# Peptides against a protein of PDB entry 1EBD: the designs that were tried, part 6

Target 1, 138 residues: chain A of PDB entry 1EBD
Amino acid sequence: KASYEGKVAAEAIAGHPSAVDYVAIPAVVFSDPECASVGYFEQQAKDEGIDVIAAKFPFAANGRALALNDTDGFLKLVVRKEDGVIIGAQIIGPNASDMIAELGLAIEAGMTAEDIALTIHAHPTLGEIAMEAAEVAL

## One batch from the design tools (peptide; aimed at target 1 A19 G110)

Design b2_p27_6_s4 (made by RFdiffusion4, then SolubleMPNN; its pose is not in this set)
Fold by OpenDDE base, seed 4:
Structure b2_p27_6_s4 (fold): chain B 138 residues (1-138), chain A 27 residues (1-27)
Amino acid sequence: as target 1 above (138 residues)
Amino acid sequence: AAAARAARRAARRERNREEFRRLALER
């Protein structure tokens, strides 16, 4: 957030058109387990009257997380029911700080859960959990 | 699927261009 806002401010000072899109700004907490979020939380979407699917997949079911013996937490996708568009994501677990970037890109691109579910993820990887959570949202 | 993906990405890029164009004209 702060680095992106600083870039937007610098671009504005330089005379370039710049806007802040808060929907696609990631938030990360480098705890153990790590926490990352981008876009809407499920409750925020509900409070705005958006009908959502909250698709949750646990790291305890991820092959790479099992192989690492680091299976705490989950990935949650917040998907708009009307069109399957991803409007938010939350990760609590291993490598959440880096894995949130894929989901930030998906939100920025206007991607659906189907778009992620049909993206080939390497097996076994932690990132594969995004595909698994997207399949839960279908 | 692929055509719908391309359309959604194109629509997002157009909204972003419109917003940047608006900000450029307001200066």
Scores: peptide ipSAE 0.025, ipTM 0.498, DockQ to the pose 0.039
OpenDDE base, seeds 1, 2, 3, 5: peptide ipSAE 0.024, 0.021, 0.018, 0.021; ipTM 0.423, 0.464, 0.390, 0.455

Design b2_p27_8_s1 (made by RFdiffusion4, then SolubleMPNN; its pose is not in this set)
Fold by OpenDDE base, seed 2:
Structure b2_p27_8_s1 (fold): chain B 138 residues (1-138), chain A 27 residues (1-27)
Amino acid sequence: as target 1 above (138 residues)
Amino acid sequence: PYVSAELAAEQAALNGKIAAAAAAARA
């Protein structure tokens, strides 16, 4: 966030109008387990009158997480019901700080849960959890 | 605002579950 805001400020100083888009900016807490978020939270979407599906999948059901003996936590997708577009994501668990990038990209590109569900993820990987959560949203 | 508040709430909920599981394992 701070780094992104710095870029926006630099662009403004250079004469390029820019706005900070906080919806697309990830937030990370490097705790154990790690926490990461991008876009809307479920309650935030509801407060704004957006009808959403909150699709949650646990690391305890992920093959790589099991192999690593690091199964605490989950991935949550916030999906707009009207068109299936992913508008938010939260991850608590192993490698959350890096895994959030895929979901940030998906949100920025306006991708749907179906797009993620149909994307082949390598097996076994922690990243498969995004695909699994997307399938829950369908 | 939501970023810190709701993420913290989710983490707190997870911590509670972990603590409960640990207690059960010790029994």
Scores: peptide ipSAE 0.109, ipTM 0.617, DockQ to the pose 0.015
OpenDDE base, seeds 1, 3, 4, 5: peptide ipSAE 0.082, 0.028, 0.024, 0.063; ipTM 0.593, 0.536, 0.534, 0.577

Design b2_p27_8_s2 (made by RFdiffusion4, then SolubleMPNN; its pose is not in this set)
Fold by OpenDDE base, seed 4:
Structure b2_p27_8_s2 (fold): chain B 138 residues (1-138), chain A 27 residues (1-27)
Amino acid sequence: as target 1 above (138 residues)
Amino acid sequence: PYVSEALRAEQAALNGKIAAAAAAARA
């Protein structure tokens, strides 16, 4: 966290996008499938000159989603390439409205994709998809 | 960290993107 805050401050002083420049406010649409987002969209980051990895993982490959017969959609992590910090996340799929909170926390805390990838998620859960997407970003 | 009023105000723009994604997902 301290390291992240230092980077953010340096970027802000240099006139570059920083963690305080993007929207960390979650937004949810309770449609079917649900849609949720927090932080940067991929294109938004690119438009602002941030070099990002967009790591996408489908619910069709998630064990719990398969068990629920609800496999439409995906989770996308927007990860800053320089340091692996998660700066955005979008979820379209089952329980997106609740699952976005984990990623909101990760973004607010300045966590990296590696942090999520190395966090043990209960099996089988929809939440595992965050771990899977994080692994894609590594 | 602290959430400024400026960031909260920009939620409206994000809402539009979410709405578009929702529409696409239902199609």
Scores: peptide ipSAE 0.138, ipTM 0.703, DockQ to the pose 0.042
OpenDDE base, seeds 1, 2, 3, 5: peptide ipSAE 0.022, 0.020, 0.023, 0.020; ipTM 0.504, 0.518, 0.499, 0.421; seed 3 fails the geometry check

Design b2_p27_8_s3 (made by RFdiffusion4, then SolubleMPNN; its pose is not in this set)
Fold by OpenDDE base, seed 4:
Structure b2_p27_8_s3 (fold): chain B 138 residues (1-138), chain A 27 residues (1-27)
Amino acid sequence: as target 1 above (138 residues)
Amino acid sequence: PYVSEALRKEQAELNGKIAAAAAAARA
């Protein structure tokens, strides 16, 4: 329930217009589940005319989340279609507050979904969910 | 550490968006 409601809320949030040369500023709420975001929201990108892929992967399918018995939520990557560059990310779930940093780095460095997908993440870890979501975007 | 007022303002706006999503998730 919480994961579904979080999904709906995140997808419905529209941002104010931002320059394409934006600074990826992370935002974190230490709730249960934790919520974190950096860069564009999906609807914000669409409102600004950016053609994007919203690649989502659930914690329910993450091995470490299952082992921790904490599987609510998801990670969403907002990927620009023209070049595969990651321009935003949202995480609702376990350790979202820390995992958002990897994606902030990726955005600032201009990395693509392929870059993340091809980066080896230790198994099993929560961080693997970034790699899994990146594969969805390919 | 130093953060400009412009960046702080932008972060505050993003915090509001995330807070709204968090509130919905907790409901």
Scores: peptide ipSAE 0.116, ipTM 0.658, DockQ to the pose 0.038
OpenDDE base, seeds 1, 2, 3, 5: peptide ipSAE 0.024, 0.106, 0.025, 0.021; ipTM 0.515, 0.668, 0.513, 0.496

Design b2_p27_8_s4 (made by RFdiffusion4, then SolubleMPNN; its pose is not in this set)
Fold by OpenDDE base, seed 5:
Structure b2_p27_8_s4 (fold): chain B 138 residues (1-138), chain A 27 residues (1-27)
Amino acid sequence: as target 1 above (138 residues)
Amino acid sequence: PYVSKELAAEQAELNGKIAAAAAAARA
């Protein structure tokens, strides 16, 4: 059904994270399902000596994804353990190209997983998955 | 999908870099 490797179009180069001041530049691949990333990857953070939590939540558990019959994939948050700050995010799934924007904003603003978890998201929406993943990180 | 006309000359190069990042996200 879905192909994680099929690329139709792409936008912008990946972000340039830093342990001091990461740049939240999103990267998007318009595949089926779509892929998007911003900030640190989990292993990238670990390689730089950052102690992180990788919080993952599947679209199969998202109401809007179920309604759309597009439940493949997940959202992953990379959260710094020291202070709970979100330093990276990856999405594979429906509308990943648009949903990455919320997380890019969160990273740029230095927001925590708790901030996202406590942010009300409209129901049912794909965006709720960000809140769900943030709760996993707590 | 959105592909900017202004990126036409560099699209192939950028696609490769972005695809690599996306692949890492699957892990």
Scores: peptide ipSAE 0.173, ipTM 0.725, DockQ to the pose 0.052
OpenDDE base, seeds 1, 2, 3, 4: peptide ipSAE 0.288, 0.027, 0.072, 0.026; ipTM 0.757, 0.565, 0.594, 0.548; seed 1 fails the geometry check

## One batch from the design tools (peptide; aimed at target 1 R80 E108 G110)

Design b2_p28_1_s4 (made by RFdiffusion4, then SolubleMPNN; its pose is not in this set)
Fold by OpenDDE base, seed 3:
Structure b2_p28_1_s4 (fold): chain B 138 residues (1-138), chain A 28 residues (1-28)
Amino acid sequence: as target 1 above (138 residues)
Amino acid sequence: MAARRARAEAIALAVMEARRRAGSTFKV
C-alpha cells in the first residue's frame, strides 16, 4: 500500500497519467504460516451485494506440501457467480507471499476460475493448489 | 468441468473434515 501510493504520487508529480487503483493490491504477513490476500474477501463481496463462490482447497491435499511436511492452511478463491471472474484470493500456508502474485495477475487481467483450472501447473508444486481451488469453483 | 469440480470439492471436504476431527489449530 504505502510504497504503491508513493509511486502514484511520484508519477503524478512527474506529469504521467497515474491513478490509485486498489483492485489488486496484495497484503502480506510474513508469519509461520505466511498469510497473503488480494482483492475481495468473501464477506466484503457479500456486503456489497456481489453473489460469490468461495472456493477453498487445503495444503494438506497438495503433493508438494505433503513432501515438505508443511500442510497447514489453505487457498481460497472469491469468484463472481455471474461470469466466473476471480475478484479475490486468500492464502494461508507455505510460500503464500510469492504465490499471491499469480492470483493478483489473474484479478487484474479479469481471468475466470476456468482460465486458472485449464492452466498447466508443474507437478509436484505448491502452485498446483491454485488450480485445485479453481476446479472447486467450476 | 462438473466432474473436475466434484473431484476437487470431494478432496477438499474430506481433508477439512479430517483436520477438524484431529483438532487442528487451523480452521481449514
Scores: peptide ipSAE 0.201, ipTM 0.711, DockQ to the pose 0.019
OpenDDE base, seeds 1, 2, 4, 5: peptide ipSAE 0.025, 0.192, 0.020, 0.236; ipTM 0.439, 0.704, 0.404, 0.727; seeds 2, 5 fail the geometry check

Design b2_p28_2 (made by RFdiffusion4)
Amino acid sequence: AAAAAAAAAAAAEAARLAANRAKNLAML
Pose (drawn by RFdiffusion4):
Structure b2_p28_2 (pose): chain A 138 residues (1-138), chain P 28 residues (1-28)
Amino acid sequence: as target 1 above (138 residues)
Amino acid sequence: XXXXXXXXXXXXEAARLAANRAKNLAML
C-alpha cells in the first residue's frame, strides 16, 4: 500500500492524472499453515448488504497437498451471486501467500468464477485448488 | 472476417471486465 501510493504521489506531482485505484490488497500471514486474504470475507460481504455465495475447497482433496503431507487448510471464494463476480478469497494452507496472487488478479480485474474454472491449471499443484473451488462455485 | 469477429469479442469481454471492476470499486 505504501509503495503504490508512493508512485501515485510522484505522478500527481508531475502532472500525471494519477489516482489511488485498486479494488483490493492481499494480506498474508506467515503462520505455520500460512494464510492469505484478499477482498471481502464472506461475513463482511453480507454485512455490506451483498448477496454473496461462498465456495470452500479443502487441501485434503488436492494431490500435491497430500504429497507435501500438509492437508490442513482450504480455499474460499466469496462470489457475488448476482453476476458470478469474485470479490474476496481466503486461502489457509501451504503456499497460500503465492496462490493468493491469482485470486487477487481476478478480483482486481473483475473476473467470474467461470473465468477461473474455465482456465486449465497445472496438475498436480496447489494453485489448481482455485480451479476446483470455482468449479464448486458454479 | 474471422479476425474482425475475434476483435469484437475481445472488446466485449474488456467491457464486461471494466463494468465488473467499476461495480467492485463502488462497493468499497

Design b2_p28_4 (made by RFdiffusion4)
Pose (drawn by RFdiffusion4):
Structure b2_p28_4 (pose): chain A 138 residues (1-138), chain P 28 residues (1-28)
Amino acid sequence: as target 1 above (138 residues)
Amino acid sequence: AALAARKAALKAFLAEKAAAKAAREAAA
């Protein structure tokens, strides 16, 4: 957040019509099962007065997570029911800090569960859980 | 251009919802 604004400030000073414009910022916590979040939590979304559906997919089902032998965790997609647009995501499990980038890019650009579900992911990887979760969302 | 439009639509929707929530809190 600080670095982004740093650029916006210098650009505004120079005359560039720069402004602060992002839909979300990811936050990561390096706990044992590292966790990452971006966008709205399922509760914040409905408290905001938004009809959102939430899809939750477990690492226990993913093959790479079984190979890593760390199966405690999940990925959650908070999706606007009215248009399938993803507005929040939460990952708890190995490499959540890295996996969060994909869901983050999706939120910033206003993509849908289908956009992600129709994207072929690597197998066997953890990042593909996002594919399976969006499939659940659909 | 399509993705930018989709982002703008998302931000407009969220702003409307934030305004509506603030109105409901003021009324309460």

Design b2_p28_4_s3 (made by RFdiffusion4, then SolubleMPNN; from b2_p28_4 with A1S K7R E16A K17R A18R R24A E25L)
Fold by OpenDDE base, seed 3:
Structure b2_p28_4_s3 (fold): chain B 138 residues (1-138), chain A 28 residues (1-28)
Amino acid sequence: as target 1 above (138 residues)
Amino acid sequence: SALAARRAALKAFLAARRAAKAAALAAA
């Protein structure tokens, strides 16, 4: 947040038109396993009266995670039931700090679980877990 | 605003792309 708002301010001072337009701010904890989050948690959406699907897929079922012997944790998508739009995501597991960027992009663009499910992910990769969680939400 | 118009256009484009992909998948 602060770095993004600082960039917008610097562009405005330089005489360039800039606008603050963010829906989702990523949060990362570089623990073992790593933790990353963007947008709504499931409970936050419920507290605001948003009807959601929480789609969860474990790293223990991901082919790359198995090959690396690093299978702790999961990916969770928070999907609005009305239209299938992704409004949040949480990752606990290998490479969570980098993998959250795909989901941040999806939220900011207003993408659905179907948009991720119909995106080809390279095999075998940790990133396939986003596709698997999206398929759970369908 | 110009920004709001661009976002609306992007979301409409993504929706159309999604529909086309879903149709292609169903036909495969």
Scores: peptide ipSAE 0.137, ipTM 0.550, DockQ to the pose 0.031
OpenDDE base, seeds 1, 2, 4, 5: peptide ipSAE 0.031, 0.017, 0.096, 0.102; ipTM 0.492, 0.390, 0.526, 0.529

Design b2_p28_5 (made by RFdiffusion4)
Amino acid sequence: RAANRAAMLARRRAREAREAAAAAAAAA
Pose (drawn by RFdiffusion4):
Structure b2_p28_5 (pose): chain A 138 residues (1-138), chain P 28 residues (1-28)
Amino acid sequence: as target 1 above (138 residues)
Amino acid sequence: RAANRAAMLARRRAREAREXXXXXXXXX
């Protein structure tokens, strides 16, 4: 957040019509099962008065997570029911800090569960859980 | 996608404005 604004400030000073314009910022916590979040939590979304569906997919079902032998965790997609647009995501499990980038790019650009579900992911990887979760959302 | 992004950005800015007003009122 600080670095982004740093650029916006210098650009505004120079005359560039720069402004602060992001839909979300990811936050990561390096706990044992590292966790990452972006966008709305399922509760914040409905408290905001938004009809949102949430899809939750477990690492226990992913093959790479079984190989890593760390199966405690999940990925959650908070999706606007009215248009399938993803507005928040939460990952708890190995490499959540890296997996969060894909969901983050999707939120910033206003993509849908289908956009992600129709994207072929690597197998066997953890990042593909996002594919399976969006499939669940659909 | 641009319309979706704009709607999300508007909602985020409206939420932050509400939080900032509530924080100012509490400080007062």

Design b2_p28_5_s1 (made by RFdiffusion4, then SolubleMPNN; from b2_p28_5 with R1M N4A A7E M8L R11L A14E E19A)
Fold by OpenDDE base, seed 5:
Structure b2_p28_5_s1 (fold): chain B 138 residues (1-138), chain A 28 residues (1-28)
Amino acid sequence: as target 1 above (138 residues)
Amino acid sequence: MAAARAELLALRREREARAAAAAAAAAA
């Protein structure tokens, strides 16, 4: 957030046309396990009257997490039911701080759970958990 | 995709407006 807003401010000061145009701001807590979120939480979407599916997949079922012996936590996608558009994501687990970037991109682009489910992820990776959670949402 | 993004931007702006109104009310 601050870095992006700083860029927009610098461009405006330089006399260039610039605007802050973002949908989702990632939030990261570098705890053990790491926590990351972007877009809507499930309850937040419900409180705003958005009908959502919360698709959850555990790191205990991810091949890379098993290989690393770091299987605590999960990924959750918050998917709008009417059109399958991803509006939020939360990750608790290994490399959550970096993995949230893919989901931030998906939200900013207006991607669906199907778009992520059909995206080939390298095997085995922690990132595959996004694909697996997207499949749960279908 | 483009239409979905526009909707998400609208939802975000509405959320930010509500948060700003709540902050202003708390400061009064």
Scores: peptide ipSAE 0.068, ipTM 0.492, DockQ to the pose 0.913
OpenDDE base, seeds 1, 2, 3, 4: peptide ipSAE 0.017, 0.046, 0.038, 0.018; ipTM 0.304, 0.460, 0.520, 0.425

Design b2_p28_5_s2 (made by RFdiffusion4, then SolubleMPNN; from b2_p28_5 with R1M A2E N4A A7E M8L A17E R18K)
Fold by OpenDDE base, seed 4:
Structure b2_p28_5_s2 (fold): chain B 138 residues (1-138), chain A 28 residues (1-28)
Amino acid sequence: as target 1 above (138 residues)
Amino acid sequence: MEAARAELLARRRAREEKEAAAAAAAAA
């Protein structure tokens, strides 16, 4: 967030077109387990009158998480029901701080749960949980 | 697995075609 805002400010000072879109700005807490979020929480979307699906997939069902014996937590996608567009994501679990970047990209690009579900993730990886959660949203 | 993937691909294509048709209509 701060780094991105600093870049936008520098571009504005330099006379270049710049914009800040807060929709796809991630927040990360480097706890154990790690916590990461981007875009809407389910309740925030509901409070704004957005009809959403909250698709949750646990790390306990992820093959890589099982192999690592690190299965605490989950990934949650917040998907707008009208068009299937991903508007938020939360990750609590292993590698959440890095994995949130994929979902930030998906939100920024206006991708749907279908787009993520159709994206082949390497097997076995923690990142497959994004695909699994997207499939839950369908 | 393959049948489920084929269905998702079909849904995506249908969405893309709808969006393309709407864009073409708006540009006409």
Scores: peptide ipSAE 0.152, ipTM 0.639, DockQ to the pose 0.024
OpenDDE base, seeds 1, 2, 3, 5: peptide ipSAE 0.086, 0.121, 0.053, 0.143; ipTM 0.580, 0.613, 0.531, 0.622

Design b2_p28_5_s3 (made by RFdiffusion4, then SolubleMPNN; from b2_p28_5 with R1M N4A A7E M8L R11L R18A)
Fold by OpenDDE base, seed 4:
Structure b2_p28_5_s3 (fold): chain B 138 residues (1-138), chain A 28 residues (1-28)
Amino acid sequence: as target 1 above (138 residues)
Amino acid sequence: MAAARAELLALRRAREAAEAAAAAAAAA
């Protein structure tokens, strides 16, 4: 947030048209396991009257996580039921701090769970868990 | 995609406005 707002301010000072037009702000806790979030939590969406699917996939089922012997946690996608649009994501587990960026991009672009599910992820990677969670949301 | 993004941005702005209103009410 602050870095992005600083960039917008610098661009405005330089006379370039710029606006703070983000949909979601990522939050990261560099704990063990790492925790990351972007967009809506499931309960926040429900409190706002958004009908959602909470699609959860565990790292214990991810091939790369198994190979790393680091299988604690999960990825959760918060998907709007009406159109399959991803409105939030939470990750607890290995590389959560970096993996949240893909989902941040998906939310900012207004992508669906289908868009992620149909995107080929390199095998084996931790990132495949996003694809797996997206498949759960279909 | 573009329409969905615009809708999500509108939802964010509405939430932020509600939070600001709640904070103002709590300070009164």
Scores: peptide ipSAE 0.091, ipTM 0.551, DockQ to the pose 0.928
OpenDDE base, seeds 1, 2, 3, 5: peptide ipSAE 0.020, 0.016, 0.017, 0.059; ipTM 0.394, 0.385, 0.380, 0.482

Design b2_p28_5_s4 (made by RFdiffusion4, then SolubleMPNN; from b2_p28_5, 13 letters changed)
Fold by OpenDDE base, seed 3:
Structure b2_p28_5_s4 (fold): chain B 138 residues (1-138), chain A 28 residues (1-28)
Amino acid sequence: as target 1 above (138 residues)
Amino acid sequence: MKKAREELKKLREEREAKEAAAAAAAAA
């Protein structure tokens, strides 16, 4: 947030139009477990009258998380029902701070749950949880 | 892709405007 606001302000002062108005600004808390969020929370979408699917998958069912003995938490995708477009994501668990970037990219690009579900994720990795959650949304 | 992104931008802007109006009303 602050870094983005600073960049926009600097660009405005320099007389350059802000060429990029981002849809999805990530928020990260480096706790144990880590917490990361981008785009809409499920309740925010509902409060705005957006019909959504909240697709949740636990780290306890992820092969890499099991191998690391670090299985607390989950990934949640917030998917618009009308067209399957991803509008938000939350991660609580191992490597959430880095993993949120894939989902931020997906939201900015207007990707669907199907796009992520059909993307090959290396096995076994923590990142597979995004694919698993996307499959839940189908 | 492009249409969905623009729609999400509009929704964000509308939400921010609503929040700003609510904050101004609460401060009065």
Scores: peptide ipSAE 0.072, ipTM 0.523, DockQ to the pose 0.784
OpenDDE base, seeds 1, 2, 4, 5: peptide ipSAE 0.023, 0.085, 0.024, 0.026; ipTM 0.414, 0.557, 0.407, 0.432; seed 2 fails the geometry check

Design b2_p28_7 (made by RFdiffusion4)
Pose (drawn by RFdiffusion4):
Structure b2_p28_7 (pose): chain A 138 residues (1-138), chain P 28 residues (1-28)
Amino acid sequence: as target 1 above (138 residues)
Amino acid sequence: AAAARAAARAALLARRRAREAREAAAAA
C-alpha cells in the first residue's frame, strides 16, 4: 500500500493525472499453515448488503497437498451471486501467500468464477485448487 | 468481455470507496 501510493504521489506531482485505484490488496500471514486474504470475507460481503455465494474447497482433496503431507487448509471464493464476479478469496494452507496472487489478479480485473474455472491449471499443484473451487462455485 | 469486466471492476471500486468513506465518517 505504501509503495503504490509512493508512485501515485510522484506522478501527481509531475502532472500525471494519477489516482489511487485498486479494488483490493492481499494480506498474508506467515503462520504454520500460512494464510492469505484479498477482497471481502463472506460475512463482510453480506453485511455490506451483497448477495454473495461462497465456495470452499479443501487441500485434503488436492494431490500435491497430499504429497506435501500438509492437508489442513482450504480455499474460499466469495462470489457476487448476481453476476458471478469474484470479490474476495481466502486461502489457508501451504503456499497460500503465492497462490493468493491469481485470485488477487482476478478480483482486480473483475473476473468471474467461470473465468477461472475455464482456465486450465497445472496438475498436480496447489494453485489448481482455485480451479476446483470455482468449479464448485459454478 | 473486456467491457463487462471493466464495468464489474468499476462497481467493485465504487463499493470499496463507499465503504471506506463510511468507516472514516464513523471514526470521526

Design b2_p28_7_s2 (made by RFdiffusion4, then SolubleMPNN; from b2_p28_7, 9 letters changed)
Fold by OpenDDE base, seed 3:
Structure b2_p28_7_s2 (fold): chain B 138 residues (1-138), chain A 28 residues (1-28)
Amino acid sequence: as target 1 above (138 residues)
Amino acid sequence: KAERRAAARERLLAERRAREAKRAAEAA
């Protein structure tokens, strides 16, 4: 938040058109396992009257996580049921702090779970868990 | 795929317009 607001101010001072227009502000905790979140939590969406699908996929089912012997946690997608648009994501597990960026981009771009499911991820990678969770949401 | 991307872009633009309208109303 603060870094983005600072960038907007700097761009305005430089004479460039700029506005605060982000919807998806990531939050990261560098614990073990790492925790990352962007957009809505499932309960927040429900409290606002949004009908959602919460799709969860465990790192214990990810080939790269198994190879690294680091299988704790999961990825959760919060998907608006009406149109399949991703409105939130949470990751607890290996590399969560970096992996949240893909999902932040997906939310900012108005992508659906199907858009992620139809994106080829390299095999074997931790990042495949986003594709797997997206397939669960279909 | 191309049609889905177009639809996603239109949703994004509609949401941006709604946020801009809200900000303008709050600043008046």
Scores: peptide ipSAE 0.147, ipTM 0.640, DockQ to the pose 0.196
OpenDDE base, seeds 1, 2, 4, 5: peptide ipSAE 0.058, 0.092, 0.033, 0.086; ipTM 0.564, 0.581, 0.528, 0.574

Design b2_p28_8 (made by RFdiffusion4; failed a check: the pose's geometry)
Pose (drawn by RFdiffusion4):
Order: structure tokens, then sequence, then C-alpha cells
Structure b2_p28_8 (pose): chain A 138 residues (1-138), chain P 28 residues (1-28)
């Protein structure tokens, strides 16, 4: 957040019609099962008066997570029911800090669960859980 | 034409997401 604004400030000073314009910022916590979040939590979304559906997919079902032998965790997609647009995501499990980038790019650009579900992911990887979660969302 | 339509829908969705974020932060 600080670095982004740093650029916006210098650009505004120079005359560039720069402005602060992002739809979200990811936050990561390096706990044992590292966790990452972006956008709205399922509760914040409804409390905001938004009809949102949430899809939750476990690492226990992913093959790479079984190979890593760390199966405690999940990925959650908070999706606007009215248009399938993803507005928040939460990952708890191995490499959540890295997996969060994909969901993050999707929120920033206003993509849908289908956009992600129709994207072929690598197998066997953890990043693909997002694919399976969006499939669940659909 | 299809690509433009898709980008337009995504831009509208993004604008809505931005408005929601800004409204939420204003209440904090």
Amino acid sequence: as target 1 above (138 residues)
Amino acid sequence: AETAALLARRAAARAKNLALRRAREARE
C-alpha cells in the first residue's frame, strides 16, 4: 500500500492525472499453515448488503497437498451471486501467500468464477485448487 | 467485438467493486 501510493504521489506531482485505484490488496500471514486474504470475507460481504455465495474447497482433496503431507487448509471464494463476479478470497494452507496472487488478479480485473474455472491449471499443484473451487461455485 | 464486450463487462464489474471498497472504508 505504501509503495503504490508512493508512485501515485510522484506522478500527481509531475502532472500525471494519477489517482489511488485498486479494488483490493492481499494480506498474508506467515503462520504454520500460512494464510492469505483479499477482498471481502464472506461475512463482510453480506453485512455490506451484498448477496454473495461462498465456495470452500479443501486441500485434503488436492493431490499435491497430499504429497506435501500438509492437508489442513482450504480455499474460499466469495462470489457476488448477482453476476458471478469474485469479490474476495481466502486461502489457508501451504503456499497460500503465492496462490493468493491469482485470485487477487481476478478480483482486481473483475473476473467471474467461470473465468477461473474455464482456465486450465497445472496438475498436480496447489494453485489448481482455485480451479476446483470455482467449479464448486458454478 | 466479443473481446470488447467482455472487457466492458469486466470494467463495469471492477467499477462496482471499487465503489463498494471505497464506501466500506469511508464508514471506518

Design b2_p28_8_s3 (made by RFdiffusion4, then SolubleMPNN; from b2_p28_8, 10 letters changed)
Fold by OpenDDE base, seed 3:
Structure b2_p28_8_s3 (fold): chain B 138 residues (1-138), chain A 28 residues (1-28)
Amino acid sequence: as target 1 above (138 residues)
Amino acid sequence: AAAAALAARRAAARAELKALRAAAEAKK
């Protein structure tokens, strides 16, 4: 947030129209396990009256996580029921700090759970968990 | 309003992409 606000301020001072309003600012905690979030939490969406699906998939069911013996945590997608649009995501687990970028892109682009479910992810990877969680939301 | 406009554009793009995907699968 602070870095984004600083960039917008610098662009305004330079006389450039800031045409980019970011809806998906990531937050990362480099703990063990790592925690990452972008967009809405499930409860925030509910408090605003948005009807959502919370699609959750555990790292304990991911082939790469099993091979690495690092299976703590999960990925959660927050999906608007009306149109399947992804409005938030949370990751607790291995590589969460990097994996959140795919979901940030999906939210900024107005993508659906179907868009991720129909994207081929390399096997075996931690990133497949995004596809698995998207399939849960269908 | 901006979010609704983005959603409408994305919905159209998704429909086109799904049609292209279906056509690609039918070629197999």
Scores: peptide ipSAE 0.041, ipTM 0.492, DockQ to the pose 0.030
OpenDDE base, seeds 1, 2, 4, 5: peptide ipSAE 0.030, 0.028, 0.028, 0.026; ipTM 0.502, 0.484, 0.495, 0.472; seed 2 fails the geometry check

